# Designs tried in a protein design run: peptides against a protein of PDB entry 5TUV. Part 12

Target 1, 107 residues: chain A of PDB entry 5TUV
Amino acid sequence: KEVIDRLRYLKAEIEDLELKERELDQQKLWLQQSIKNVMDDSINNRFSYVTHEDICNCFNGDTLLAIQAPSGTQLEVPIPEMGQNGQKKYQINLKSHSGPIHVLLIN
Target 2, 107 residues: chain B of PDB entry 5TUV
Amino acid sequence: AQECQNLEVERQRRLERIKQKQSQLQELILQQIAFKNLVQRNRHAEQQASRPPPPNSVIHLPFIIVNTSKKTVIDCSISNDKFEYLFNFDNTFEIHDDIEVLKRMGM

## One batch from the design tools (peptide; made by RFdiffusion4, then SolubleMPNN)

Design b1_p9_4_s2 (from b1_p9_4, 5 letters changed)
Fold by OpenDDE base, seed 2:
Structure b1_p9_4_s2 (fold): chain B 107 residues (1-107), chain C 107 residues (1-107), chain A 9 residues (1-9)
Amino acid sequence: as target 1 above (107 residues)
Amino acid sequence: as target 2 above (107 residues)
Amino acid sequence: LKSKLTLTK
């Protein structure tokens, strides 16, 4: 009887957890849409930028490239492989479908 | 019973997944706050300066930052319409998204 | 047709 009662309890709890998970998934969807709406607002979009100083303060000692690309731009970073000369190749592939990509050298 | 043990494992799995989703929701909220703070900062700065910053002095969202050693040679192939970019590095690099940058900025 | 840019520091 104790085992049966425990099984019943666990099954009921798992069902409640399933409902909670679906609720969280829905909340995530709504929040993501909210963020998109805020970012797409004309006034917010006008002021949605960082400065060279901002970037330099975040990173030190390296060459920094800022790549401004439209939303939906495809970014591919292949697994490094050996080149024909025995040198590993490190690559970034970018493909935009909605507008031009802009690259800035920060430092 | 074996069934009871199996359900205990499943319950724990679901609890951990729910915890992760709750954390992800919190991160999304923080992202939205960071963006709003960025916009507010920039609006205030432009009001004080009575002009917008020069176009090439700022990086508009969305963007990514690529950092690599100063000794790294970077080759870039660009399409005529600037919709496609191929970057080749002779050494390792790191990529950071705009969300991470805003976090590092303390927004 | 693609243009090539080499960045060095």
Scores: peptide ipSAE 0.110, ipTM 0.890, DockQ to the pose 0.039; fails the geometry check
Fold by OpenDDE base, seed 4:
Structure b1_p9_4_s2 (fold): chain B 107 residues (1-107), chain C 107 residues (1-107), chain A 9 residues (1-9)
Amino acid sequence: as target 1 above (107 residues)
Amino acid sequence: as target 2 above (107 residues)
Amino acid sequence: LKSKLTLTK
């Protein structure tokens, strides 16, 4: 009896959780589209930038590169491996398909 | 019963997925808020200055920030069309997306 | 890759 009751409870709860998960999935999709619409708006796009000061306030003490690239640009960071001099190689590979990449030295 | 155990495992899995999706949704909400705040800030700033910032003084979204030690040597190879970049670092680096930057900015 | 830039500080 206890097992049967537990089974019924669990099945009912799982059904409720399925509904909740679908709701969250839908909300995510709508929000993603909303964000896209906001970002693609011409006025918003015009003002969608940060300054050197903004970046410097977020990071200090290091060399900072700002890389502006179109959405969908491929970013590859290979696993560090030993170079010819026995030093690990640290690399970033960028490949854009929709526009040029722009790099700024901030610090 | 084994069936109860199976359903309890499933329930827990669904609960964890829902929790993750809720967190992801919250992040998206924050992204939208941050972006709107950024746009408002910049719009206000330009209105006060009565001019847009110089083109090379700002970093337009989307972008990433690469930070590394000031001692790090960075070699950059660029394709003729600027669609492909290869960065070589002689030491470790960190990559941060624009979303993280906006968070650090307090947007 | 045609252009090469070295950044140092």
Scores: peptide ipSAE 0.108, ipTM 0.892, DockQ to the pose 0.040; fails the geometry check
Fold by OpenDDE base, seed 1:
Structure b1_p9_4_s2 (fold): chain B 107 residues (1-107), chain C 107 residues (1-107), chain A 9 residues (1-9)
Amino acid sequence: as target 1 above (107 residues)
Amino acid sequence: as target 2 above (107 residues)
Amino acid sequence: LKSKLTLTK
């Protein structure tokens, strides 16, 4: 009957969707590895930079800091809290374990 | 039937997850393309100039950009080995990753 | 922390 047929159809479709989802998961892993390989290539790494002009073209009217740090550097932005002087404090905490952090004033 | 309704809800949930994963894959592809375009641009530029850019004129990946008002006071405390940084702002700021910057650059 | 920098614009 119609209900039984509908159930059979839905179960079959869900099974197909499960396969599709697994396929996408595998593709994601493959692509992530591909990106890593491209970025880790010695030649690509040599040319993996942007200029001050590049940054200035992306942003306007503000103070701009560029923070370059090794992969895996810990970045913490605490929830703003009221300071002792009655103003909220806004913080960025950086901790690297692999190398030095470099900071540039862009604008 | 209740069972049909349950399966239809499950089907819809899976369809939405698949859609989200497809979008994530597209973003990864765009990231890879942007990076490759950046590398190609820089290689060509250095070939034309017959020299690499000065070390302090470029920002190497990975990096983040912090932008804040020109009126914002920024205090930065640095560890001896420059592995740890503490930034204090007297006002709000925004953080942008290198991926977003490459997008804004049109890479 | 070794050094402190203050940035003002």
Scores: peptide ipSAE 0.106, ipTM 0.892, DockQ to the pose 0.038
Fold by OpenDDE base, seed 5:
Structure b1_p9_4_s2 (fold): chain B 107 residues (1-107), chain C 107 residues (1-107), chain A 9 residues (1-9)
Amino acid sequence: as target 1 above (107 residues)
Amino acid sequence: as target 2 above (107 residues)
Amino acid sequence: LKSKLTLTK
């Protein structure tokens, strides 16, 4: 009897949690769309940039590449494997479907 | 008893997912705020300078940053249309998205 | 893939 009651309670709670999770999913979707709208605004888009100084301040003492690519560009980083020269291959593969990719060396 | 335990595990699993989704939602909010602050900063800066920044001095969103040692040799192969890039590094590198950069900038 | 660039810094 006690076990049965516990089972019923747990099942009901799980149903409530499912509802809560769906609510959060909807909120996330809405917020993502909101962000997209804000970023796609003509004025906001015009000013949606960072400077070389901004990047340099975020990273110290390294070679920095800024890769500007259209939204939806595919980024692949394969697992490092041994190359023909016996050196591990560290690679980045980029593929854009909607426009050119631009690379800047940050000095 | 065993069924109760199974449901309790499921309950905990759902609670953790909800927690993660709540955290993700908060991150999205912060991203939107950071973007807004970035736009505001840039608008103000251009107003003060009475001109836009030079085209090659800024990195427009969306972008990623690749950082590696100054000693790292980077080879880049580019397709004719610049839609596909292959980067080869002789050492390890790190990749950071624009969202992370904005965080590091304190936006 | 056609163009090859080598970057060092």
Scores: peptide ipSAE 0.110, ipTM 0.893, DockQ to the pose 0.043

Design b1_p9_4_s3 (from b1_p9_4, 6 letters changed)
Fold by OpenDDE base, seed 5:
Structure b1_p9_4_s3 (fold): chain B 107 residues (1-107), chain C 107 residues (1-107), chain A 9 residues (1-9)
Amino acid sequence: as target 1 above (107 residues)
Amino acid sequence: as target 2 above (107 residues)
Amino acid sequence: LAKKITLTK
């Protein structure tokens, strides 16, 4: 029947798509490792920085905080809740497991 | 048949995932290019200046940028080891990762 | 004890 043929076709196509998806997953992992290797290179690491001017040019004249933290640092933004003074609390929680966090005020 | 419809939905779901993964892969490539361009820029700049930038004038990757109104009061609580930070804002803020910054810089 | 710092611009 036509329906049976369609089912068979769809199942086969889905299997092909699964293979394609796995291929993309592997490519992603490889590229991520490549990026890591490039960034971990001693010379590249030495020059892996932006300036205050760079940051200022990217954003309007607001208060800008630059937070430098080791890779793997966890950042959490809790849902704003009402504080004791009746004002919503806007918070950022940072936790590093591999080194200190450095904060710079960009003027 | 209902089974055909279910498989067609699944097929479409997988196609969308593949599309998303392809897009993510492209973004990773762009990130790598941006990083390489950043390194090249900085190397050239330091060569021209014949000195490295002052340590407090640059922000080393990885980093994040937090921007908020000039009127926003920011309180920061820091652990003794500086591994944990709690930021409190009296108003809304935005967070941007280093990847986004590099994009805005045109790297 | 946590050290508290207030930042404004």
Scores: peptide ipSAE 0.137, ipTM 0.892, DockQ to the pose 0.043
Fold by OpenDDE base, seed 1:
Structure b1_p9_4_s3 (fold): chain B 107 residues (1-107), chain C 107 residues (1-107), chain A 9 residues (1-9)
Amino acid sequence: as target 1 above (107 residues)
Amino acid sequence: as target 2 above (107 residues)
Amino acid sequence: LAKKITLTK
């Protein structure tokens, strides 16, 4: 009887958790759409930028490249492999299908 | 007894997933707040300056930041239409997205 | 790829 009661309790709790998980999934979708709408707004888009100073304040001591590209641009970082001269090759491949890519040297 | 144990494992698994989803939702909220704060900052700054910033002085979203040692040699090959880029580094590098940058900026 | 640039600092 005690085991049966425990089983009943656990099944009921799992059902409640399933409902909670679905609720969170819906909230995530709603928020993602909200963010998209905010970012796509013409006024917000006009002011959606950072400055060189902003970037420099976030990083120091290194060479910094800023790569601005349209949403959906493909970015590939191949697994480093040994080059012909015995040096490992480190690469970034970018492919845009909707607009030009812009690169800025920050530091 | 075995069924009870199985359900307890299932319950715990679901609880952990819910916790993870709650954390992800919080991150999305922070992203939205950060973006709104960025837009507000820039709007205010441009109003005070009575002019927009020079085109090459800002980085528009979406973007990524690549940082590497000052000693790293970077070769960049660009297509005619600037839709395709190939970067070659002679040493390791790090990539940071715009979301991370906004977080580091304290937005 | 039409243009090649090298960045060194």
Scores: peptide ipSAE 0.130, ipTM 0.892, DockQ to the pose 0.038
Fold by OpenDDE base, seed 3:
Structure b1_p9_4_s3 (fold): chain B 107 residues (1-107), chain C 107 residues (1-107), chain A 9 residues (1-9)
Amino acid sequence: as target 1 above (107 residues)
Amino acid sequence: as target 2 above (107 residues)
Amino acid sequence: LAKKITLTK
């Protein structure tokens, strides 16, 4: 009897959780669309930038590269492998299909 | 009962997914707020300066930041159309997206 | 048809 009651409780809770998950999924979709609309606005797009000072304030003591690329640009970071000269290879591969990539040395 | 155990596992799985989705939704909200704050900051700054910043003095979204030691040697190969980039590092590096940068900026 | 750039700073 206790097992039966537990089963009923669990089934009911799972149904509630399914509804909650679907609600969150819908909220995510709407919010993503909202963000897209805001970012695609011509005025907002004009002012959607950071400065060199902004970046330098976020990071210190490092070499900093800023890579500006169109949305959808492919970024690949291969697993480090041994190179021909005996050192590990650390790489970043970028491929854009919609526009040029721009690289800035910040500091 | 085995059925009860199976449902408990399913319940826990759903709870974990919901928790993850709630966290992701919160991050999206923060992203939207950060972007709006960034736009407002830049609009105000340009109004005060009575001119836009020079094109190469700012980094337009979307972008990524690559940071590495100042001692790291970076080799970059670029295609003619600047659509393909290959970066080689002789040491480890970190990659940060524009969202993280905005967070660090306090937007 | 590629340019090679070395960055050290």
Scores: peptide ipSAE 0.131, ipTM 0.891, DockQ to the pose 0.040
Fold by OpenDDE base, seed 4:
Structure b1_p9_4_s3 (fold): chain B 107 residues (1-107), chain C 107 residues (1-107), chain A 9 residues (1-9)
Amino acid sequence: as target 1 above (107 residues)
Amino acid sequence: as target 2 above (107 residues)
Amino acid sequence: LAKKITLTK
């Protein structure tokens, strides 16, 4: 009796959770599209930038590179391996398909 | 009994997914807010200055920030079309996306 | 790659 009641309860709850999950999925898609639309707006795009000061305020004590690249640019960080000189190899590979990449040294 | 246990596991699985999706949705909302705030800030700043910032003084979205020690030597190889970059570091580095930067900026 | 630069601080 108790097991049967628990089964019914769980099945009903799972059904409700499934509906909730679908709702969240839809909301995510909507919001993603909304963000894209906002960012693609010509006026917003014109003002979609940060300054050197902004970056410096976020980070300190290090060398900072700002890499501006189009959406969809591929970024690869290979697993560090021993180089020819016996030093670990730390690399970043960037490949853009839609436009040039711009690099700025911040500090 | 076993079916009950299976459903309880499924219930928990769905609850965790929902929680994750709720968190992701919140992050997207914050991203949109941050971007809008950034645009508003920059628009106001340019209005006050009566001019846009110099092209090389700002970093346009989307971008990433690479930070490494000041002692790190960075070698960069670039293709002629600037579509492909290879960075070599003699030490470790960190990568941060524009979303994280906007968060750190308090947008 | 056609161009190589070295960044140091």
Scores: peptide ipSAE 0.132, ipTM 0.892, DockQ to the pose 0.040

Design b1_p9_4_s4 (from b1_p9_4, 4 letters changed)
Fold by OpenDDE base, seed 4:
Structure b1_p9_4_s4 (fold): chain B 107 residues (1-107), chain C 107 residues (1-107), chain A 9 residues (1-9)
Amino acid sequence: as target 1 above (107 residues)
Amino acid sequence: as target 2 above (107 residues)
Amino acid sequence: LAKSLTLSK
């Protein structure tokens, strides 16, 4: 009785949620493609940069490394391990497959 | 009934997924807006300056920012082709992607 | 042949 009505309601709601989820999936796909197209545009690509000032304004009082690398560059940050001198090792490994990596030191 | 409870769990699961997808979609929208704003800013700035910035004065997307204490010693090993980098730090560091930087810039 | 650079401030 009440259970049957609740079941019917829940099934209908789940169906609506499925439709909504599919809609969101499609929107995500389209938006991702749109972003890619915008970024790949020659004019936009020419102006797709930040300045040293921009970075300095975002971070205060630290040593800053700006690492520009092609999309798909492999970034590895190993779990800190003890070094030979008993000090923990903090490392970043970068490997690019499509082009050179450029590093800038920002003071 | 057990079936009703199962469907209620499924309903809640779907609602949470939809919420997450909506959030992710909003982030993508913000990324696109931020990028467009960045391009517009840079185009305007270069038009006013009547020249592009020096090549080594800007960081082109995509990039990451590594920040660490000024006291941190950083050792960098670079492959001959500059496709592989190994960074060693004697202390902790933070990594920030270009998306986060654009957000901090207010784009 | 690898290039090594130490950065410090």
Scores: peptide ipSAE 0.114, ipTM 0.891, DockQ to the pose 0.038
Fold by OpenDDE base, seed 2:
Structure b1_p9_4_s4 (fold): chain B 107 residues (1-107), chain C 107 residues (1-107), chain A 9 residues (1-9)
Amino acid sequence: as target 1 above (107 residues)
Amino acid sequence: as target 2 above (107 residues)
Amino acid sequence: LAKSLTLSK
């Protein structure tokens, strides 16, 4: 009797959790779309930038590359492997399909 | 008894997923706020200056930041249309997205 | 065809 009651309780709770999870998934989708709409607004887009100073304040001491790339640009970072000269090869591959990529050197 | 244990494990798994999804939603909300604050800051700054910033002094979203040691040698190959970039580094590097930068800026 | 640039600091 006690086991049966516990089973019923757990099953009911799991069903409630399933509904909650689906609700959260829907909210995520709506929020993502909202963010996109805000960013795509012409006025917001005009002012959607950071300065060199902003970047320098976020990072210290290192060489910084700022890579402005359109949404949807493919970024690939291969697993570091040994090169022909015995040193590890570190690389980034970028491919844009919607516009040019712009690179700025900072610091 | 075994069935109860299985359902309890499942319940816990779902609770953890829900918690993670709630956290992700909060992060998205913060992203919207950060972007709004960025736009507001830039609008105010341009109003005060009575002109937009110089073109090469700003980085428009979306962007990424690559940081590496000042001693790192970076080789970049660029396509004619600037749609494809190949970066080679002789040492390790880090990549940061614009969302992380806005967070570091305190937006 | 690609242009190559070497960046230092």
Scores: peptide ipSAE 0.113, ipTM 0.890, DockQ to the pose 0.041
Fold by OpenDDE base, seed 1:
Structure b1_p9_4_s4 (fold): chain B 107 residues (1-107), chain C 107 residues (1-107), chain A 9 residues (1-9)
Amino acid sequence: as target 1 above (107 residues)
Amino acid sequence: as target 2 above (107 residues)
Amino acid sequence: LAKSLTLSK
């Protein structure tokens, strides 16, 4: 009887957790849509930028490249391989289908 | 009982998933707040200056930051339409997205 | 043809 009661309790709790998980999934979906709407707003889009000073304050001592590209731009970082000169190849491949890519040297 | 043990394992697994989803949801909320704060800051700044910033002085979202040593040599190949970029580095680099930058800015 | 730029600092 005690085991049966425990089983019943666990099953009921798991059912409640399933409902909670679905609730969180729905909340995530709504929030993602909300963020998209806010960012796509024309006024917000006009002011959605950072300055050189902002970037410099976040990073120190190194060379910084800022790469601005349209949403959906493909970014690939191949696994480093040995080059012809015996040096490992480190590279970034960018391909945009919806607009130009802009690169700025910050530091 | 074996069945009780199985359900307890399932219960714990679901609890962990829920915890992860709650954390992800919280991060999305913070992202939205950071973006709104950025927009408000920039709007206020432009109002005070009575002018927009120069085009080449700001980085518009979405963007990424590439961080590498000052000694790193960077070669960049650009297509005529600027839709495709190939970056070659002679050393390691780090990539940071705009979300991380906003966090570092304290937005 | 692609343009090549070299950056170093």
Scores: peptide ipSAE 0.112, ipTM 0.892, DockQ to the pose 0.038
Fold by OpenDDE base, seed 3:
Order: structure tokens, then sequence, then C-alpha cells
Structure b1_p9_4_s4 (fold): chain B 107 residues (1-107), chain C 107 residues (1-107), chain A 9 residues (1-9)
């Protein structure tokens, strides 16, 4: 009896959770589209930037590279391996297909 | 008993997915707010200055920030069209996306 | 053809 009641409860709860998950999926879809529309707007696009000061205020004491690339640019960070001289290799590979990549040295 | 255990595992799995999706939605909302605030800030700043910033003084979205020690040596190989970049570091580095930067900026 | 840049600061 106890097991039967637990089974009934669990089945009902799982059904409710399925509905909740679908609701969240739909909300995500709409929100993503909304963000895209806002960012693609010509006026918003014109002002979608940060300054050197902004970046410097976020980080301190390090060398900072800002890499601006078009959407869809492929970024690869291989797992560090031993290099030719026995030094570990730390790499970033970038490949753009739709436009040039711009790199700025901040500090 | 086994069926009950299976359903409890499924319930827990769904609950975790829902929790993750709720967190992702919150992040998307914050992204949209941050972007709108950024645009508003920049628009106001340019109005006050009566001119846009110099082209090389700003970093347009989307971008990433790479930070590493000031002692790190960075070698960069660039294609003629600037579509392909290869960065080599002699030490560890960190990568931060524009979303994280906007958060740090308090947008 | 490729260009190489060494960055240090």
Amino acid sequence: as target 1 above (107 residues)
Amino acid sequence: as target 2 above (107 residues)
Amino acid sequence: LAKSLTLSK
C-alpha cells in the first residue's frame, strides 16, 4: 500500500515537472530571440562597446588582450601539452569566417 | 520497489535540469539588462562629448578578454586577411567573455 | 603569408 501510494505520487510529480521543463524551454527561446533583436538593432549596435577604461577597471596587474571578432568565430583552447623545447604549450586558436578579427592590447 | 526507485531517480534528474534551466534564464535576463544599460551609458556619453570615440579606443561586442601575467610572453601569428589568429603563451592565461565583463562593470 | 607579433608588457 505504501509503495503503491508512493508510485502514484511520483508519477504525478514527474508529469508536473515535465510541464514545468517545457515552460522553461519556451521562455528561454523567447528570451534568446528578444536579446538577438535588441542586439541586432542598428542603434543598439552602434553603441554596443566597452572602453579601455572599462576593461582596466575590471582587471588589475595583468596583461590584457581584447579580442573582438564577429559572431560565429571559432575559438579553440587546446589542452596544454609539452612543446618542442619541453615547455608546456598554452594556445588560443581563432578562425573567423565572416569578418576580420581585431586585437587590442589594453595593458 | 524497483519501479519506485527508478521513478525517484528520474524525478531527481528532472529537478536538477529544471534548476539549471532556471539559472540559465536568470543569466539571460541579466545579459539583456546589462546590454541595455551599456547602450544607454554610451549613448549618453557620446551626446555629452558631442562626438563618437576614436575607432581604436573602444572594443565592440562580441569580444573576449584574455588576461595573463605581465611576465607572460605572447606570440601571435596572423593571416593576411586577419581571419585566422594563433596565440602562443609561455604561461597560463584566463579567458573572460563580454558577458562576464559587463557584470564586472556593474551593468 | 603570415605576420608575427610578439606582445610583452
Scores: peptide ipSAE 0.107, ipTM 0.891, DockQ to the pose 0.040

Design b1_p9_5_s1 (from b1_p9_5, 4 letters changed)
Fold by OpenDDE base, seed 1:
Structure b1_p9_5_s1 (fold): chain B 107 residues (1-107), chain C 107 residues (1-107), chain A 9 residues (1-9)
Amino acid sequence: as target 1 above (107 residues)
Amino acid sequence: as target 2 above (107 residues)
Amino acid sequence: MEIKKFFEK
């Protein structure tokens, strides 16, 4: 009887958790759509930028490159391999399909 | 009973998934808030200055930041239409997305 | 620091 009662309790709890998980999934989808709407708004898009000062305040001491690329741009960072001269190759490959890529040297 | 143990494992697995989904949802909320705060900041700043910032002084979203040592040599190959970029570094680098930058800015 | 451009594709 005790085991049976425990089984019933666990099954009921799992059903409640299933409902909760589905609720969270729906909330995520709703929020993702909301974010897209906000970012795609023409007025918001006009003001969707950071300054050189903003970046410098976030990082210090090193060389900083800012790469502005359109949504959907492919970013590839291959695993470093030994080059012909025995030096490891550290690479970034960018491929855009919808517009040009812009690169800024911050410092 | 074995069935009870199986259900307890399933319960725990679902609880962990729910926890992860709750965390992801919270991050999305913070991202949206950060973006809205950025837009408001920039809009207010431009109103006070009575002009937009110079084109080369700002970085529009979406973007990434690449940081590397001041001693790192960076070689860049660019397509004629600027749709494709190849960066070569002689040392390690880090990549940060715009979301992380907004977080560091305190948005 | 200087960025070196090798070629344009």
Scores: peptide ipSAE 0.037, ipTM 0.886, DockQ to the pose 0.038
Fold by OpenDDE base, seed 4:
Structure b1_p9_5_s1 (fold): chain B 107 residues (1-107), chain C 107 residues (1-107), chain A 9 residues (1-9)
Amino acid sequence: as target 1 above (107 residues)
Amino acid sequence: as target 2 above (107 residues)
Amino acid sequence: MEIKKFFEK
């Protein structure tokens, strides 16, 4: 009897958890759409930028490249391989389909 | 008893997934807040300055930041239409998205 | 195709 009651309880709880998980999935979807709407707003878009100072304050002592690319731009970072001189080479490949890519050297 | 144990394991698995989804949802909320704070900051700054910043002095979202040592040699090949970029580095680098930058900025 | 060098040896 105790085992049966425990089984029933666990099954009911799992069902409740399934409902909770679906609720969270729905909330995520709605929030993602909300974020998109906020970012696509013309007024917000006008002010959606950072400054060179902002970037420099976030990263100290390094060479910084800022790559402004349209949404959906493909970013590929191949696994480093040995070059002809026996040195590892590191690469970034960018491919945009919706507009030009802009690169700025910050420092 | 074995069935109860199996369901308890499943229950725990679902609880962990829910926790992860709750965390992801919280991150999305923070992203939205950060973006709104950025917009508000910039809007206020431009109001105080009574002018927008120079076009080439800011980095518009979306963007990524690549940081590497000052000693790193960087070569870049660009397509004629600027839709394709190939970067070569002689040393390691890090890539950070705009979301992470906003976090570092304290937005 | 244009080649730009940010830093050279």
Scores: peptide ipSAE 0.037, ipTM 0.885, DockQ to the pose 0.038
Fold by OpenDDE base, seed 3:
Structure b1_p9_5_s1 (fold): chain B 107 residues (1-107), chain C 107 residues (1-107), chain A 9 residues (1-9)
Amino acid sequence: as target 1 above (107 residues)
Amino acid sequence: as target 2 above (107 residues)
Amino acid sequence: MEIKKFFEK
């Protein structure tokens, strides 16, 4: 009796969860498209920037590189391995297929 | 019963997925809000100044920020067309995307 | 801080 009741409860709950998950999936897709539309708008694109001051306020005391690259630019960060000089190699590889990459040094 | 246990496992799996999807959706919402706030801020600023900012004074989205110690030596190789960048660091670094920057800016 | 830039074709 108890087991049967528990089974019925669990099955009903799982069905409810399935509906909830599908709802979330659709909401995500709609929102993603909305974001894309907003960002691709010519007027919004014109004002889609941050300043050096903005970055400096977010990060202090370090060397900062700002890398502006087109969407879809390939970013590779290989697993650090020992170099010939006895130190680990830390690398970033960037490859764009849509346009030039711009790098700014921020102090 | 084995069936009851199986359903409980399934229930838990679905609950975890839903939780993750809810979190992701919330992040997307915040991203969109942050972007809109950024655009609004910049539009207002340029209106007050009656001119756009100097070209090299701003960082357009999309971008990433690489931060490392001031003592870190950075070697950079750039292709002729600036489509490919190879960075070598003699120490660890951190990468932050534009979304995180906007969050830190309070957008 | 030291940044070295090299152009490769």
Scores: peptide ipSAE 0.038, ipTM 0.886, DockQ to the pose 0.038
Fold by OpenDDE base, seed 2:
Structure b1_p9_5_s1 (fold): chain B 107 residues (1-107), chain C 107 residues (1-107), chain A 9 residues (1-9)
Amino acid sequence: as target 1 above (107 residues)
Amino acid sequence: as target 2 above (107 residues)
Amino acid sequence: MEIKKFFEK
């Protein structure tokens, strides 16, 4: 009887957890849409930028490339392989379908 | 009862997934807040300056930051329409998205 | 597709 009661309890709890998980999934979708709406707002879009100073303050001692690309741009970073010159190939491939890509060098 | 143990494992698995989803939701909220703070900062700055920043002095979202050693040789090939980019590095690099940058900025 | 080098460091 104790085992049966425990089984019943666990099954009921799992059912409740399933409902909770679905609720969280829905909340995530709503929040993602909210973020998109906020970012797509014309006024917000006008002011959605960072400065060179902002970037320099975030990273020290490196060469920095700032790459502006439209949403949906494909980013590929292949696994490094040995090249013909005896050095590994470290690559980034970018492909946009909705607009040009812009690159800024920050020292 | 083996069935009881199986359900205990399943319960724990679901609890962990729920915890992860809750954390992801919190991160999305923080992203939205960071973006709003960025917009507010920039609006205030432009109001104080009574002018927008120079076009080439800012990096509009969405963007990514690539950082590598100052000694790294970088080669960039670009398509004529600027829709495709190929970067070659002779050493390792790191990629950071705009969300991470906003976090580092304290937004 | 025509590709050209535009940046090198």
Scores: peptide ipSAE 0.035, ipTM 0.884, DockQ to the pose 0.041

